# Ledger of designs, part 7: peptides against a protein of PDB entry 4CIC

Target 1, 148 residues: chain A of PDB entry 4CIC
Amino acid sequence: KVSTKGHYGVQAMFDLAQHFGEGPVSLKSIAERQGLSEPYLEQLIAVLRKAGLVKSVRGAQGGYILAREPRDIKVGDIIRVLEGPIAPVESVSQDDPEHSLKFDFSVTKSVWEKVKKSIEEVLDSITLADMLKDAEEAQMAQGYMYYI
Target 2, 147 residues: chain B of PDB entry 4CIC
Amino acid sequence: KVSTKGHYGVQAMFDLAQHFGEGPVSLKSIAERQGLSEPYLEQLIAVLRKAGLVKSVRGAQGGYILAREPRDIKVGDIIRVLEGPIAPVESVSQDDPEHSLKFDFSVTKSVWEKVKKSIEEVLDSITLADMLKDAEEAQMAQGYMYY

## One batch from the design tools (peptide; made by RFdiffusion4, then SolubleMPNN)

Design b1_p8_6_s1 (from b1_p8_6, 6 letters changed)
Fold by OpenDDE base, seed 2:
Structure b1_p8_6_s1 (fold): chain B 148 residues (1-148), chain C 147 residues (1-147), chain A 8 residues (1-8)
Amino acid sequence: as target 1 above (148 residues)
Amino acid sequence: as target 2 above (147 residues)
Amino acid sequence: EGSILELF
């Protein structure tokens, strides 16, 4: 499950990618464009900054920028920072001790490992640059539909 | 998220696959082998039965069997029955109405659709028969390590 | 730890 954190984190990073090279973007402006609360976005950006995906710029025209070029940031990198390791099964260890999955059937585990690998391959194959390209193509397609 | 329901549902279906052709298996015996509570397993089996993946056999030696051969049941079929449609993003609709994902950015949606498709392809590529084969291979490998 | 199972 891409949590709300993962989803909004990818949106925030994509917003920063759209403004890459234009200078620092304020959290307020990102929050307004993405329909996020500013306090929630502050928490996401703090995590992303600590992981070295975002940089803070100080000053009156300060804000945030991507720490790397959009081509050098995978969607998988963003998700791993916000969600941790991609686990296809919740480690049932904490909440229901009586239903501890004691019988780690090796076969069932192998199914979930295949799912994990597949998800990782997809998320690691998509960069913020790929997302920018897809957005441009979508805008061009919409523009052509209005002229027909 | 393959919930605990999805995970245990696959285990229960795999247990029934291991006994396929041997006649009906009691819920008690499945629960004991899989380390599940019998009441929890009853709920899972009720859903699987209603979906036509499991059959109930009546009588003193009654119990449950797979409704189809192991080769004709995909892991994806089990998960869809227990969890519903595979959704890569929780529809945020119920718990935090204030943070309704109003801005469905088409680009972000396309990422999650690619993830969904990838998961579906994997789960639909694995049958209970494939799982049986993998279990046999694992047992043979362990047997060879003891010699 | 976000479970990818939260995709479900």
Scores: peptide ipSAE 0.136, ipTM 0.823, DockQ to the pose 0.247; fails the geometry check
Fold by OpenDDE base, seed 1:
Structure b1_p8_6_s1 (fold): chain B 148 residues (1-148), chain C 147 residues (1-147), chain A 8 residues (1-8)
Amino acid sequence: as target 1 above (148 residues)
Amino acid sequence: as target 2 above (147 residues)
Amino acid sequence: EGSILELF
């Protein structure tokens, strides 16, 4: 599962990408457009800001902006910031030492490492700019359906 | 998560693959070799058997065997049987209708669909036979370090 | 540590 945190984080970052160059966007406006609670979004934005993906702008038109151009922010960057490193298998918690999977079978681990690598490659291949382009293409396709 | 269920299921199936052609393997022996509890393994094997990936053999040398050759069982088949369809994002449970993500933004959904597809492709590209080969290669590499 | 398994 991309956690709810990762999912909503990508949505919030995508909203900021859609408004890139228009100035700072309020958390309230992002929350309303993306169907997120403002308190939850505040937590996400705090993490994203600390990671340098988002900037806070102060003043009467205060809010948030992308810290980099949409083309320079990968979905993988957002996910790593919010969820940490992509780990395909939950490291069985250290806390049950007796049922510590003694046989970390190197072969099964290699399967999950391949899955990890594949996910990383996909998420690192998608930028916010790619998402913007996909949104434009989807809007054009809808526009044509209304004219036919 | 490849749940503990998926992880251990792949381990159990791999153990059966390592013994393919040797006859039925007892759950006890699999549990011991794989570091699994026998009751937990019994639950996994029941699901895998129902899905036709494993067969039960009755008799004095009773136990379990792969129902198909290792080359004909993908890791993806095992995962789908144990965990169901690969869903990259938890479908937010139907039960909180108010926080139903009204904006299923088609674009964000497409990202997760790409992730799903990639995972499926990887898991469907790996058979138990591939895992057996990887194990042999790893054993050979260890053998060369002792010389 | 976010597990890809939480992706699954």
Scores: peptide ipSAE 0.146, ipTM 0.820, DockQ to the pose 0.245; fails the geometry check
Fold by OpenDDE base, seed 3:
Structure b1_p8_6_s1 (fold): chain B 148 residues (1-148), chain C 147 residues (1-147), chain A 8 residues (1-8)
Amino acid sequence: as target 1 above (148 residues)
Amino acid sequence: as target 2 above (147 residues)
Amino acid sequence: EGSILELF
């Protein structure tokens, strides 16, 4: 499961991609369009900014922009920034020694590594530009359905 | 992340696969070999039994066996039984209407559906028999490194 | 630390 953080992070980044080249977007406007609380979005944007995926623009028409072109930002990049490494199994934190997954069965580990690799390949194959294209195609298809 | 439940469920099923054809295995012996608490394993086995992946054998040499051959049990079958449908995003439960993911952006949904499909394909491509083979190959490789 | 079960 992608956390709510990862999900909303991708939505926020996609909103910024839709406005790429149009100038800075306010957090308020992103929050309204994406159905997010502004304080929650502020936390996400702070992490994304620190990772260099988003830039803050200061001034009266200030806000946020993508730090790179949509084609140069993978969904996998967003997820890794927000959630860290894609891990298919919770690493039992070192802190509970009694419930330490002591039996690191190499075979079961290999299953989860295959799952991890598959997820990474999918997320790294999708850019914000691909998402923009998919959105445009969906809008065009809906537009044609209203004219028929 | 696969839950601890899914992870340990696969380990327990793999232990039963390693003993397939040898008769019933006690929960205690599985728990000891897999580093699980017996009460936790009992909960997992109860779910797996109800789903028809495991059978209980009664008697003095009672315990559990796989209900099917290892080749007929996919890792995906185990995960679906223990965790339900493979869902890459938590469906925000209907119960908090204010935090309802109201903007089901079709585009973001499509990303998660692609992830889901990829996970399902991987987990459905791996059987307990494949895991047994991988374990045998790993043991043989280690045996050759000691010579 | 991201969980894949948080993905699930």
Scores: peptide ipSAE 0.144, ipTM 0.819, DockQ to the pose 0.268; fails the geometry check
Fold by OpenDDE base, seed 4:
Structure b1_p8_6_s1 (fold): chain B 148 residues (1-148), chain C 147 residues (1-147), chain A 8 residues (1-8)
Amino acid sequence: as target 1 above (148 residues)
Amino acid sequence: as target 2 above (147 residues)
Amino acid sequence: EGSILELF
């Protein structure tokens, strides 16, 4: 599962990217913009901070910032931090240990490994900077549709 | 999670592919070879049969066969039958409806759509015949290591 | 509809 954690984690990181250079952003403001519960977001941010993707700033204008530039953070980095290695199949063995008879047939495993690799390649090809660019392009396209 | 359903469904279909042309295979024999519970396998086979990927044969030598040749069944077809459309993000909204605020931000959605497309391309590029070939190659490679 | 979120 790109768990709810991965999904919302990418959203939260993207929000921080949109505000990169504007100073610290409060968890409350991120939660409001991204439609997340503040307690849930706090858990995500704690993990992301521990992994060094986010920094906390203390003080009256305290909050959170990206620890690196948006171009230096891949979507794959965010997912790996929140969910661990992208393992298409490994978590299947954990949920039903009784039926997880170890017949990880090498051939079926190879299918899932190919899927894994493909996902990793995609997620590692997308940075937060790419997402920002896509957002800008989408906004411009919408703006032009209102003028035509 | 390629759900346990998708994973075991591919295993069961692969087992049927390995026996393709040999006649009907019993659920019991598939379950034993694939390390699946027979009741669980029965549920999977029921879905696969309804989707027209598997046929049931009745009689003393009854059981199940692939409804099509292994080359005509993609892994993607099996997954879509068992799990529905490969949707990277949509079920995230179902597990926590209270937090599933509709901010399906177009940009984040586009990331997941790219992932979806990539998965679909991979799974649609692999047939049961490809898997059979890979199995044969792996067996031959093991056989050569013993000589 | 199987989500990749269900695939991971």
Scores: peptide ipSAE 0.126, ipTM 0.821, DockQ to the pose 0.435; fails the geometry check

Design b1_p8_6_s2 (from b1_p8_6, 5 letters changed)
Fold by OpenDDE base, seed 2:
Structure b1_p8_6_s2 (fold): chain B 148 residues (1-148), chain C 147 residues (1-147), chain A 8 residues (1-8)
Amino acid sequence: as target 1 above (148 residues)
Amino acid sequence: as target 2 above (147 residues)
Amino acid sequence: SGSILELF
């Protein structure tokens, strides 16, 4: 699962991408536009900032900006920062040690590794710039439907 | 998540594939080989049977068999039966209605749809026959390392 | 660590 954390993290980063070059954006404004709680967004932004994907700007018109251009931030980068390594199977390591996947059947593991690789390739192929372009295309398509 | 259910379901189906053509396999023997609890395996097999991926054979030498040849069962078929449709994002629909993803931002949704499609393509490209072949190749490779 | 397993 892309956790709610990963999903909202991508939404918040996309909001910052939409405002890239316009200056700092307040957490309040991001929270309002994305339907996120401000405290939850603060936690996400703190992690993203620590990872060097977001910068904080201080002052009366302070807030947050992308630390890189939208073309230099992959969706995969955001997900890895928020969720860690993309793992297709929960390592059942923690709760029931007796149900340790004893038979790490190399064959079943290889299936999940193929899934992992496929997900990584997709997420690493999509930048925030690609998402901006897709949003612009969608807006233009809707505009044309209302004029017919 | 490929849940523990999906993972163990694939393991159980793979065990049945390894014994395909040898007759019915007992749940006990599958549970022992795959490191599963028998009650848990019974639940998995019940779902797989209802979906028509497994057949039960009655009698003293009764048990379970694959309902189809290993080449006719995709990993994706097993996962869809056990977990439902492959969804890359939990539809937050059930527990917190107030956090309804109000902005189904078409763009973010499209990212997750691309991920979904990619996962489906991978899982639908792998059959139990492919897994059997990979297991045979791995056994041969290990055999050559010991000589 | 969010596992892709949380996707399903």
Scores: peptide ipSAE 0.134, ipTM 0.822, DockQ to the pose 0.256; fails the geometry check
Fold by OpenDDE base, seed 3:
Structure b1_p8_6_s2 (fold): chain B 148 residues (1-148), chain C 147 residues (1-147), chain A 8 residues (1-8)
Amino acid sequence: as target 1 above (148 residues)
Amino acid sequence: as target 2 above (147 residues)
Amino acid sequence: SGSILELF
């Protein structure tokens, strides 16, 4: 499962991509459009800013912008920033030291590594620009259905 | 993340695959080999049995066996039984009804659907027989390093 | 800390 954090992070970044080149977007406006609480969005944006995916613009018309072009931001980049390394299995190692998986069976580990690689490949193949294009295509298709 | 439940479920099923054709394996022996608590393994096996992936054998030499050949059990089958449908995003819908994601943006949903499909394809491409083969190859490679 | 468990 992508955490709610990863999910909402991608939504917030996509909202910023939709406004890329139009100037800074307020957190309030993103929160309203994306159905997020503003305090929760502030936490996400703080992490994304520290990672250099988002820039803060100061002033009366201040807010946030993408730090890079939408084509230069992969979904995988957003997920790695918010959630860390894409890990298909929780490392059982941290919480219960006594039930340290003694038998990290190399074979079962290899299954999860294949899953990890597959997820990474998918997420790294999708940019915010690809998402923008998909949104435009969907909007055009809906527009045609209203005229028929 | 595959839950500890899914992870240990695959390990337990793999242990049963390694003993396939040798007769029933006791839960105690699986628990010892896989580093699992016996009560936890009982819960996993109960679910796997109800799903028809494992059979219980009764008697003094009783225990558990795979209900199908290792080639007929995909890792994806095990995960679906233990965890349900492979969902890359928790449906935000269940716990906080007020923060129902009003904007299930079709575009973001499509990203997660692509991830889901990719995971399903990987897990459905790996059988317990494939895992057995990989283990044999690894064991042979280790044996050659000792000579 | 984002577990792929939350993906599943």
Scores: peptide ipSAE 0.132, ipTM 0.814, DockQ to the pose 0.266; fails the geometry check
Fold by OpenDDE base, seed 4:
Structure b1_p8_6_s2 (fold): chain B 148 residues (1-148), chain C 147 residues (1-147), chain A 8 residues (1-8)
Amino acid sequence: as target 1 above (148 residues)
Amino acid sequence: as target 2 above (147 residues)
Amino acid sequence: SGSILELF
């Protein structure tokens, strides 16, 4: 499950990538551009900052920046920070101990492990720099459709 | 999200695959072997039956069977029946209309589409017959470790 | 624990 948290976390990180090199970006501006509530974004940014993916800059032009170049941040890194290990099946919440008969059915587990590996490979193959490039290509393609 | 429903649905279908050709299996026996509650399994089987993956057999030796051979049922087919379309991101539940600003951000959407495609490819590459083979190989490997 | 269940 890429939760809403993972989804919006990737959006927020992508917004920071789009502004990389332009200096600190305010949470308010990210929230406005990404359609997020500022309090929700603050929670996401706090986690991402603690994980060392985002830096806080203080002062009159304060805000947030990526802690690394966009090419050095994988989507998989963002998801692992926000969601923890990529798990293809919902970990049966500890709250239903009776039905959490971990029938650790080895064969079904192997299916989910294959799914997990596949997701990890995809998410680790995509950087924020790749996303920036895709955005630029999409904008160029839209621009060309208006000139034809 | 492969929910608990998807997980247990695959387990139940795999149990039926293990007994394929042996005749109808009771819900009780599946529930016992798979560590499921019978009422929960009944709900899963009802959905799987409606989708044409499982058949109900009536009578004294009644129960359930796979509607197709194990090789003709993909894990992806089971998941799509139980969970709907494989979506890599939780569809923001309609219940928070305010935060469901579907920022249909095309670039982030493309990431999730790549993930979706990858999951679909994996789940569609695995049949119940493949799972049976894997189980047999695992049993054989365990048997050889005891000799 | 981020499960793929949250992806779907």
Scores: peptide ipSAE 0.131, ipTM 0.818, DockQ to the pose 0.272; fails the geometry check
Fold by OpenDDE base, seed 5:
Structure b1_p8_6_s2 (fold): chain B 148 residues (1-148), chain C 147 residues (1-147), chain A 8 residues (1-8)
Amino acid sequence: as target 1 above (148 residues)
Amino acid sequence: as target 2 above (147 residues)
Amino acid sequence: SGSILELF
């Protein structure tokens, strides 16, 4: 499961991608369009900004922009920033130090490593530019359905 | 992240695969070998049994066996039984019904569907028999390192 | 408590 944080982070970044080149977008406008609470979005944007995926623009027309072109931001980049390294299994080590899975049996670990690699490959294969293209194609398909 | 439940479930099923054809294995012996609490393992085994992945054998030499050959049990089958359907994103619908992610934007959903498909393909490509083979190869490699 | 493969 992608956490709510990862999910909303991708939504917020996609909203910024849709407005890329149009100038800074207010957090309020992103929150309204994406159905997010403004305080929650502030926390996400703070992390994304610190990671260099988002820039803050100051002034009366201030807000946020993507720090890079949509083609230069992978979904995997957003997820790693918000969630940290993609771990296929919750390392039991964090919640119960006493139940350190001592027997990280090499074989079961290898299963989860294969899952991790597959997830990373998928998330690193999708850019915000790919998402923009998919959105355009979906809008065109809907437009054609209304004309038929 | 595979939950602790999924992780331990795969470990328990792999332990049963290692003993496949040798007769029933006690929960105590599985718990000891896999470093699991016996009460926790009982809960896992109950779910796995209900799903038809494990059989209970009654009697003095009673215990548990795989219900199918190791080649006929995918890691994906174990995970689906223990965790339910692989969902790439928590549907926000369960914890905050008011914040139903109304805008399940088709585009963001498609990203998570691609992730889901990829995970399913990997987990469905790995059987308990594949895991047994990997374990044998690892043991042989260690044996050659000691000679 | 469906501990789905929470990737995250």
Scores: peptide ipSAE 0.130, ipTM 0.819, DockQ to the pose 0.641; fails the geometry check

Design b1_p8_6_s3 (from b1_p8_6, 6 letters changed)
Fold by OpenDDE base, seed 1:
Order: sequence, then C-alpha cells, then structure tokens
Structure b1_p8_6_s3 (fold): chain B 148 residues (1-148), chain C 147 residues (1-147), chain A 8 residues (1-8)
Amino acid sequence: as target 1 above (148 residues)
Amino acid sequence: as target 2 above (147 residues)
Amino acid sequence: EGSILELA
C-alpha cells in the first residue's frame, strides 16, 4: 500500500501540476482543493522542496511551484522522495522476538523483487503530465454526458 | 509491502510445495526449515487450511499437505487469503483526525489502481510450481549438486 | 522506511 503520505503527496504535486505556468500557488489553496490540512501539507511540501521537486516563491504572490515541468516528474519520483525506496516486503523488524531466524529464502525474495520491479515500472511510467492528460480526458468525457 | 504474514505464508506454502507428493509434513519440520516459530506457523496454516490451500492429515504420519498441485496455487492466492485484497493505498483510517476530508481524487485513484493491477498480475503470474522451478534452477547454477 | 505496499 502506498502510505497516506505518498498518496497525498501525489495529490499535492498533481495540484501544482494543474497550475503549472500560472505562477505560485499558496499551500492554503492546495489544501482546500485537495481536502488536506495545511500543516500536513506543509510537511509534505517541505520534503518535496528539499528534494527539488517543488520550489518556494516568496512575496505577496508567493507560494509553491513545480521545480520541473510536469512531464519531467514521475509519480515514482514523488513516492521515492516521500517514502524512500519501494520495498515489497515489510522488513521483519529485528525486534520481533518471534522471528529469531532471519531466513532470507532466495526464492521468496525473488518473488518480492519481481513485485518491486513491477511497481517501480508502473510508477516510473506515469508522469504528472500523464495525469494531467488523464484528467482532461475525464473532464471531456463528463462534459459530453451533459450535452447528451 | 507484503506483510510478514504474507511473506512467511508464502514461505510455508513453498515448503509444502517442495514436499508435495511426499505425504504430510509436520509443522515442526516446516518451522525448522523455514526458521519460523511453530505457534506463528500454526496461525498461518490455520488460515490457509480454512481457505482450502492446505489440508490437514491426521495420524502418526500426520501433518499438512498442499490441497492442490503447486501449479494450481498462485502466490496471489496465498497473499489474498492471508492479507485480503491487495490495496495499493492504505485506507485512510476514518479515525485519523488529521484527514477530515476524504478527497478521493479520481486521477490519483487511477494511479493506485494501475499499481494494484500490476501487483496482482505479478502475483497471479507466479505459481508454487514456478517457484519450485526457480529453486531448482538456482541449485543447478550454484553447482551444489549435493549428491 | 515507508514502503509503498504496506499490505495491512
């Protein structure tokens, strides 16, 4: 499962993508549109900014912008920044007393590696630009339903 | 991430697959080979048995066997039994006070659905028989023919 | 370390 952090991070980045080229957007506006708390969003944006995916603009018309074009930001990039490397299996915490022997069975590991690779491929195949396109197509499809 | 439950469940099922056709294996033997606690394994096996993936055999030579051939058990089947449906995103627990507005943004949902589908496809493409084959190939490659 | 697949 993508964490809530990853989920909302992608939403926030997508919101910024929708406003790309329009100038900086306030955290408040993003929070309102995406149904997020501002404090939570601030934390996400701070991480994304540090990673160079978002830029902060100061001033009266200040806020945040994407640091790169939507086509140059993969969903995988966002997730890696927020969650770190995609791990398919929960690392058995060393502290689980019930699991004394870390049996890293090679065959099972290969299964999880395949899962990891598949997830990475999917997430790296989707850019914010792709998401924008999908949103536009969805809006057009809905618009056609109103005209019939 | 696959939970520890899913991970060890797959290991246990794979162990049973390795012994398929040899008769019932004891939980103790599985636990020892897989480095699992017997009590933990008992819980896993109970779920797997209830789901019809494992059968219990009673008697002096009792234990557990796969209920189906290894080729007829997908990794995805095991995971679904142990963990339920593969969900790509953690369901925001309703009780997280910080997330008042469940904004299910359609576009983001589609991303996660793609991830879900991809995971399902991978897990459903791998059977216990495939895992057995992979293990055999790995053993041959390592030249450890323990004759 | 947040993993994408937090399978519950």
Scores: peptide ipSAE 0.099, ipTM 0.818, DockQ to the pose 0.214; fails the geometry check
Fold by OpenDDE base, seed 3:
Structure b1_p8_6_s3 (fold): chain B 148 residues (1-148), chain C 147 residues (1-147), chain A 8 residues (1-8)
Amino acid sequence: as target 1 above (148 residues)
Amino acid sequence: as target 2 above (147 residues)
Amino acid sequence: EGSILELA
């Protein structure tokens, strides 16, 4: 499962992408549009900023912007920043020493590695620009339905 | 992340596949080989049995066997039985009514659906027979390094 | 409703 953190992170980044080139967006406005709590969003944005995906703009009209163009930000980049490396299986907590017979089942490990690779390929194939395009196409399609 | 349940479930099923055709395997023996607690394995096996992936054999030499040939059991089948449908994102718990503004962001949903499809395709492309073959090949490769 | 992908 993509964590709630990853999910909301992608939503927040997508919101910033929709406003890219329009200047800084306030956290409050993002939170309202995306249905997120402002404190939670603040934590997400802090991580994204530290990773260089988001920039803070100071001043009365301050807020946040994407640090790069939407085409230069992959969904995979966002997920890796927020969640770390995509792990298909929860690392069996090292802390249970008794179950630490890490039978490194090479074969089962290979299955999960294939899953990991597949997820990475998908997430790295989708940019924020791709998402913007999809949103525009969906909006145009809805507009045509109302006029029919 | 595949849950611990899914991970250990695949391991247990793979162990049964390795012994397919040799008769029933005891839960104790599976637990020992796979480094699982017997009570935990019992819970997994109960679910797998109910789903018809495993059969119980009664008697003094009783235990468990695969209900189907290894080639007829996909990793995806095991995961779906143990974890349910592959969902790439945790369903935002319905219980927080305040955050229930399900902005059904159709676009973000589409991203996760693509991830789901990709995972399903991978897991449905791998059978227990494929895993057995991979294990045999790995064992042969190790044997050649010692000679 | 066990979503397999707990990426957390």
Scores: peptide ipSAE 0.098, ipTM 0.817, DockQ to the pose 0.646; fails the geometry check
Fold by OpenDDE base, seed 2:
Structure b1_p8_6_s3 (fold): chain B 148 residues (1-148), chain C 147 residues (1-147), chain A 8 residues (1-8)
Amino acid sequence: as target 1 above (148 residues)
Amino acid sequence: as target 2 above (147 residues)
Amino acid sequence: EGSILELA
């Protein structure tokens, strides 16, 4: 599962992608459009900024912009920044030594590694530019449905 | 993330696959081999049995067996039984109307749907028989490392 | 409703 953090992070980044080239966008504006609390978004943006995916613009028309072109930001990059490595199985916190499944049977681990790889491949195959294109196509399709 | 339930469920099913054809295996034996609590395993087995993946054998040599051949049980089948449909994103409970992301932007949803599909394809491509084969290959590889 | 993939 992508956490709520990852989910909202992708939404926020996608919002910034939609406004790419239009100048800085306020957190308030993003929060309103994406249905996020501004404080929560501030936390997300702070992490994304530190990772170099977002830039802060200062001034009266200040806000945030993508630090890179939408084509240069993969969904996988966003998820890794916000959530770390994609773990298909909750690492049973090693901290419960008694339930340290010593038998991380190599075979079951291999199943989850395959799942991980598959997720990574998918998320790394999708850029913010791809998402923008998909949005445009969806809008066109909706527009055509009204004309039919 | 596969839940602990899904993870342990696959382990338990794999244990049963390793003993397939040898007769019924006790929950205690599975629990010991897999490092699971017996009560937890009982809950898992109850669900798996209800779903028709496991059979209970009664008697002095009673226990559990796979209800199907290992080749006929996909990892995806086990996961779906234990966890339900693979959801790549926590369904933000629709119940918080204020946080009902009205903008379930079709696009973000599509990303998660692609992830879901990919996970399903992987899990449905792996049977317990495949896992058995992988285990055998791993054992052979380990055996060769010692020579 | 057990969500299969809890990404941390």
Scores: peptide ipSAE 0.102, ipTM 0.823, DockQ to the pose 0.705; fails the geometry check
Fold by OpenDDE base, seed 5:
Structure b1_p8_6_s3 (fold): chain B 148 residues (1-148), chain C 147 residues (1-147), chain A 8 residues (1-8)
Amino acid sequence: as target 1 above (148 residues)
Amino acid sequence: as target 2 above (147 residues)
Amino acid sequence: EGSILELA
């Protein structure tokens, strides 16, 4: 499962993508549209900014923008920034001494590596531009359903 | 990430697959080979048994066996039994009222559905028989390196 | 090191 952090991070980045080219967006406006608390969003944005996915704009009309075009930001990039490397299995926390036997069973490891690769391929195949296109198509489909 | 429960569950099931046709295996022997605590393994086996993936054999040489042939048990079946439905995103725990705004953004949901489908396809494409074959091939490759 | 599939 993608963590709550990854989920909300993708939502926040998608919100910024929807406003790409319109200038900086305030954290307050993103929080309101995406149903996030401002303090939580601040933490997410700080990480995304440090990774170079988001830029802060200073001034009276300041806020945040995508640092790159939506087509140049993969969902996989966002997830890696927020969650780190995609791991298919919870790292047996070293702290549980009873689970410390890393039976590195080569065969079971290979299963999880296949899962990891599949997840990475999917997440790297989806850009913010693809998400924008999907949103537009969904809106058009809804519009046609209201006119019929 | 597959939970620790899912990970160890697959290991335990793979151990049973390696002994399939040899009769029942004790929990103690599985725990020793797989580096698991017996109490933890008992919990896993109880769930797997309830789901019909494992059978208990009673008697002096009692223990556990796979309920089906290794080719008829997918890794996905094991994971679904132990972890429930494969969910690509943590369910926003209803208990945090501040995060209760299920912005069911259709577009973000579709991303996670694609991830879910991909994971399911991979896990459903791998059987315990496939894992056995991979283990045999790895052992043969190691044997050839020693000669 | 973040895990994507945190099963709640």
Scores: peptide ipSAE 0.098, ipTM 0.822, DockQ to the pose 0.216; fails the geometry check

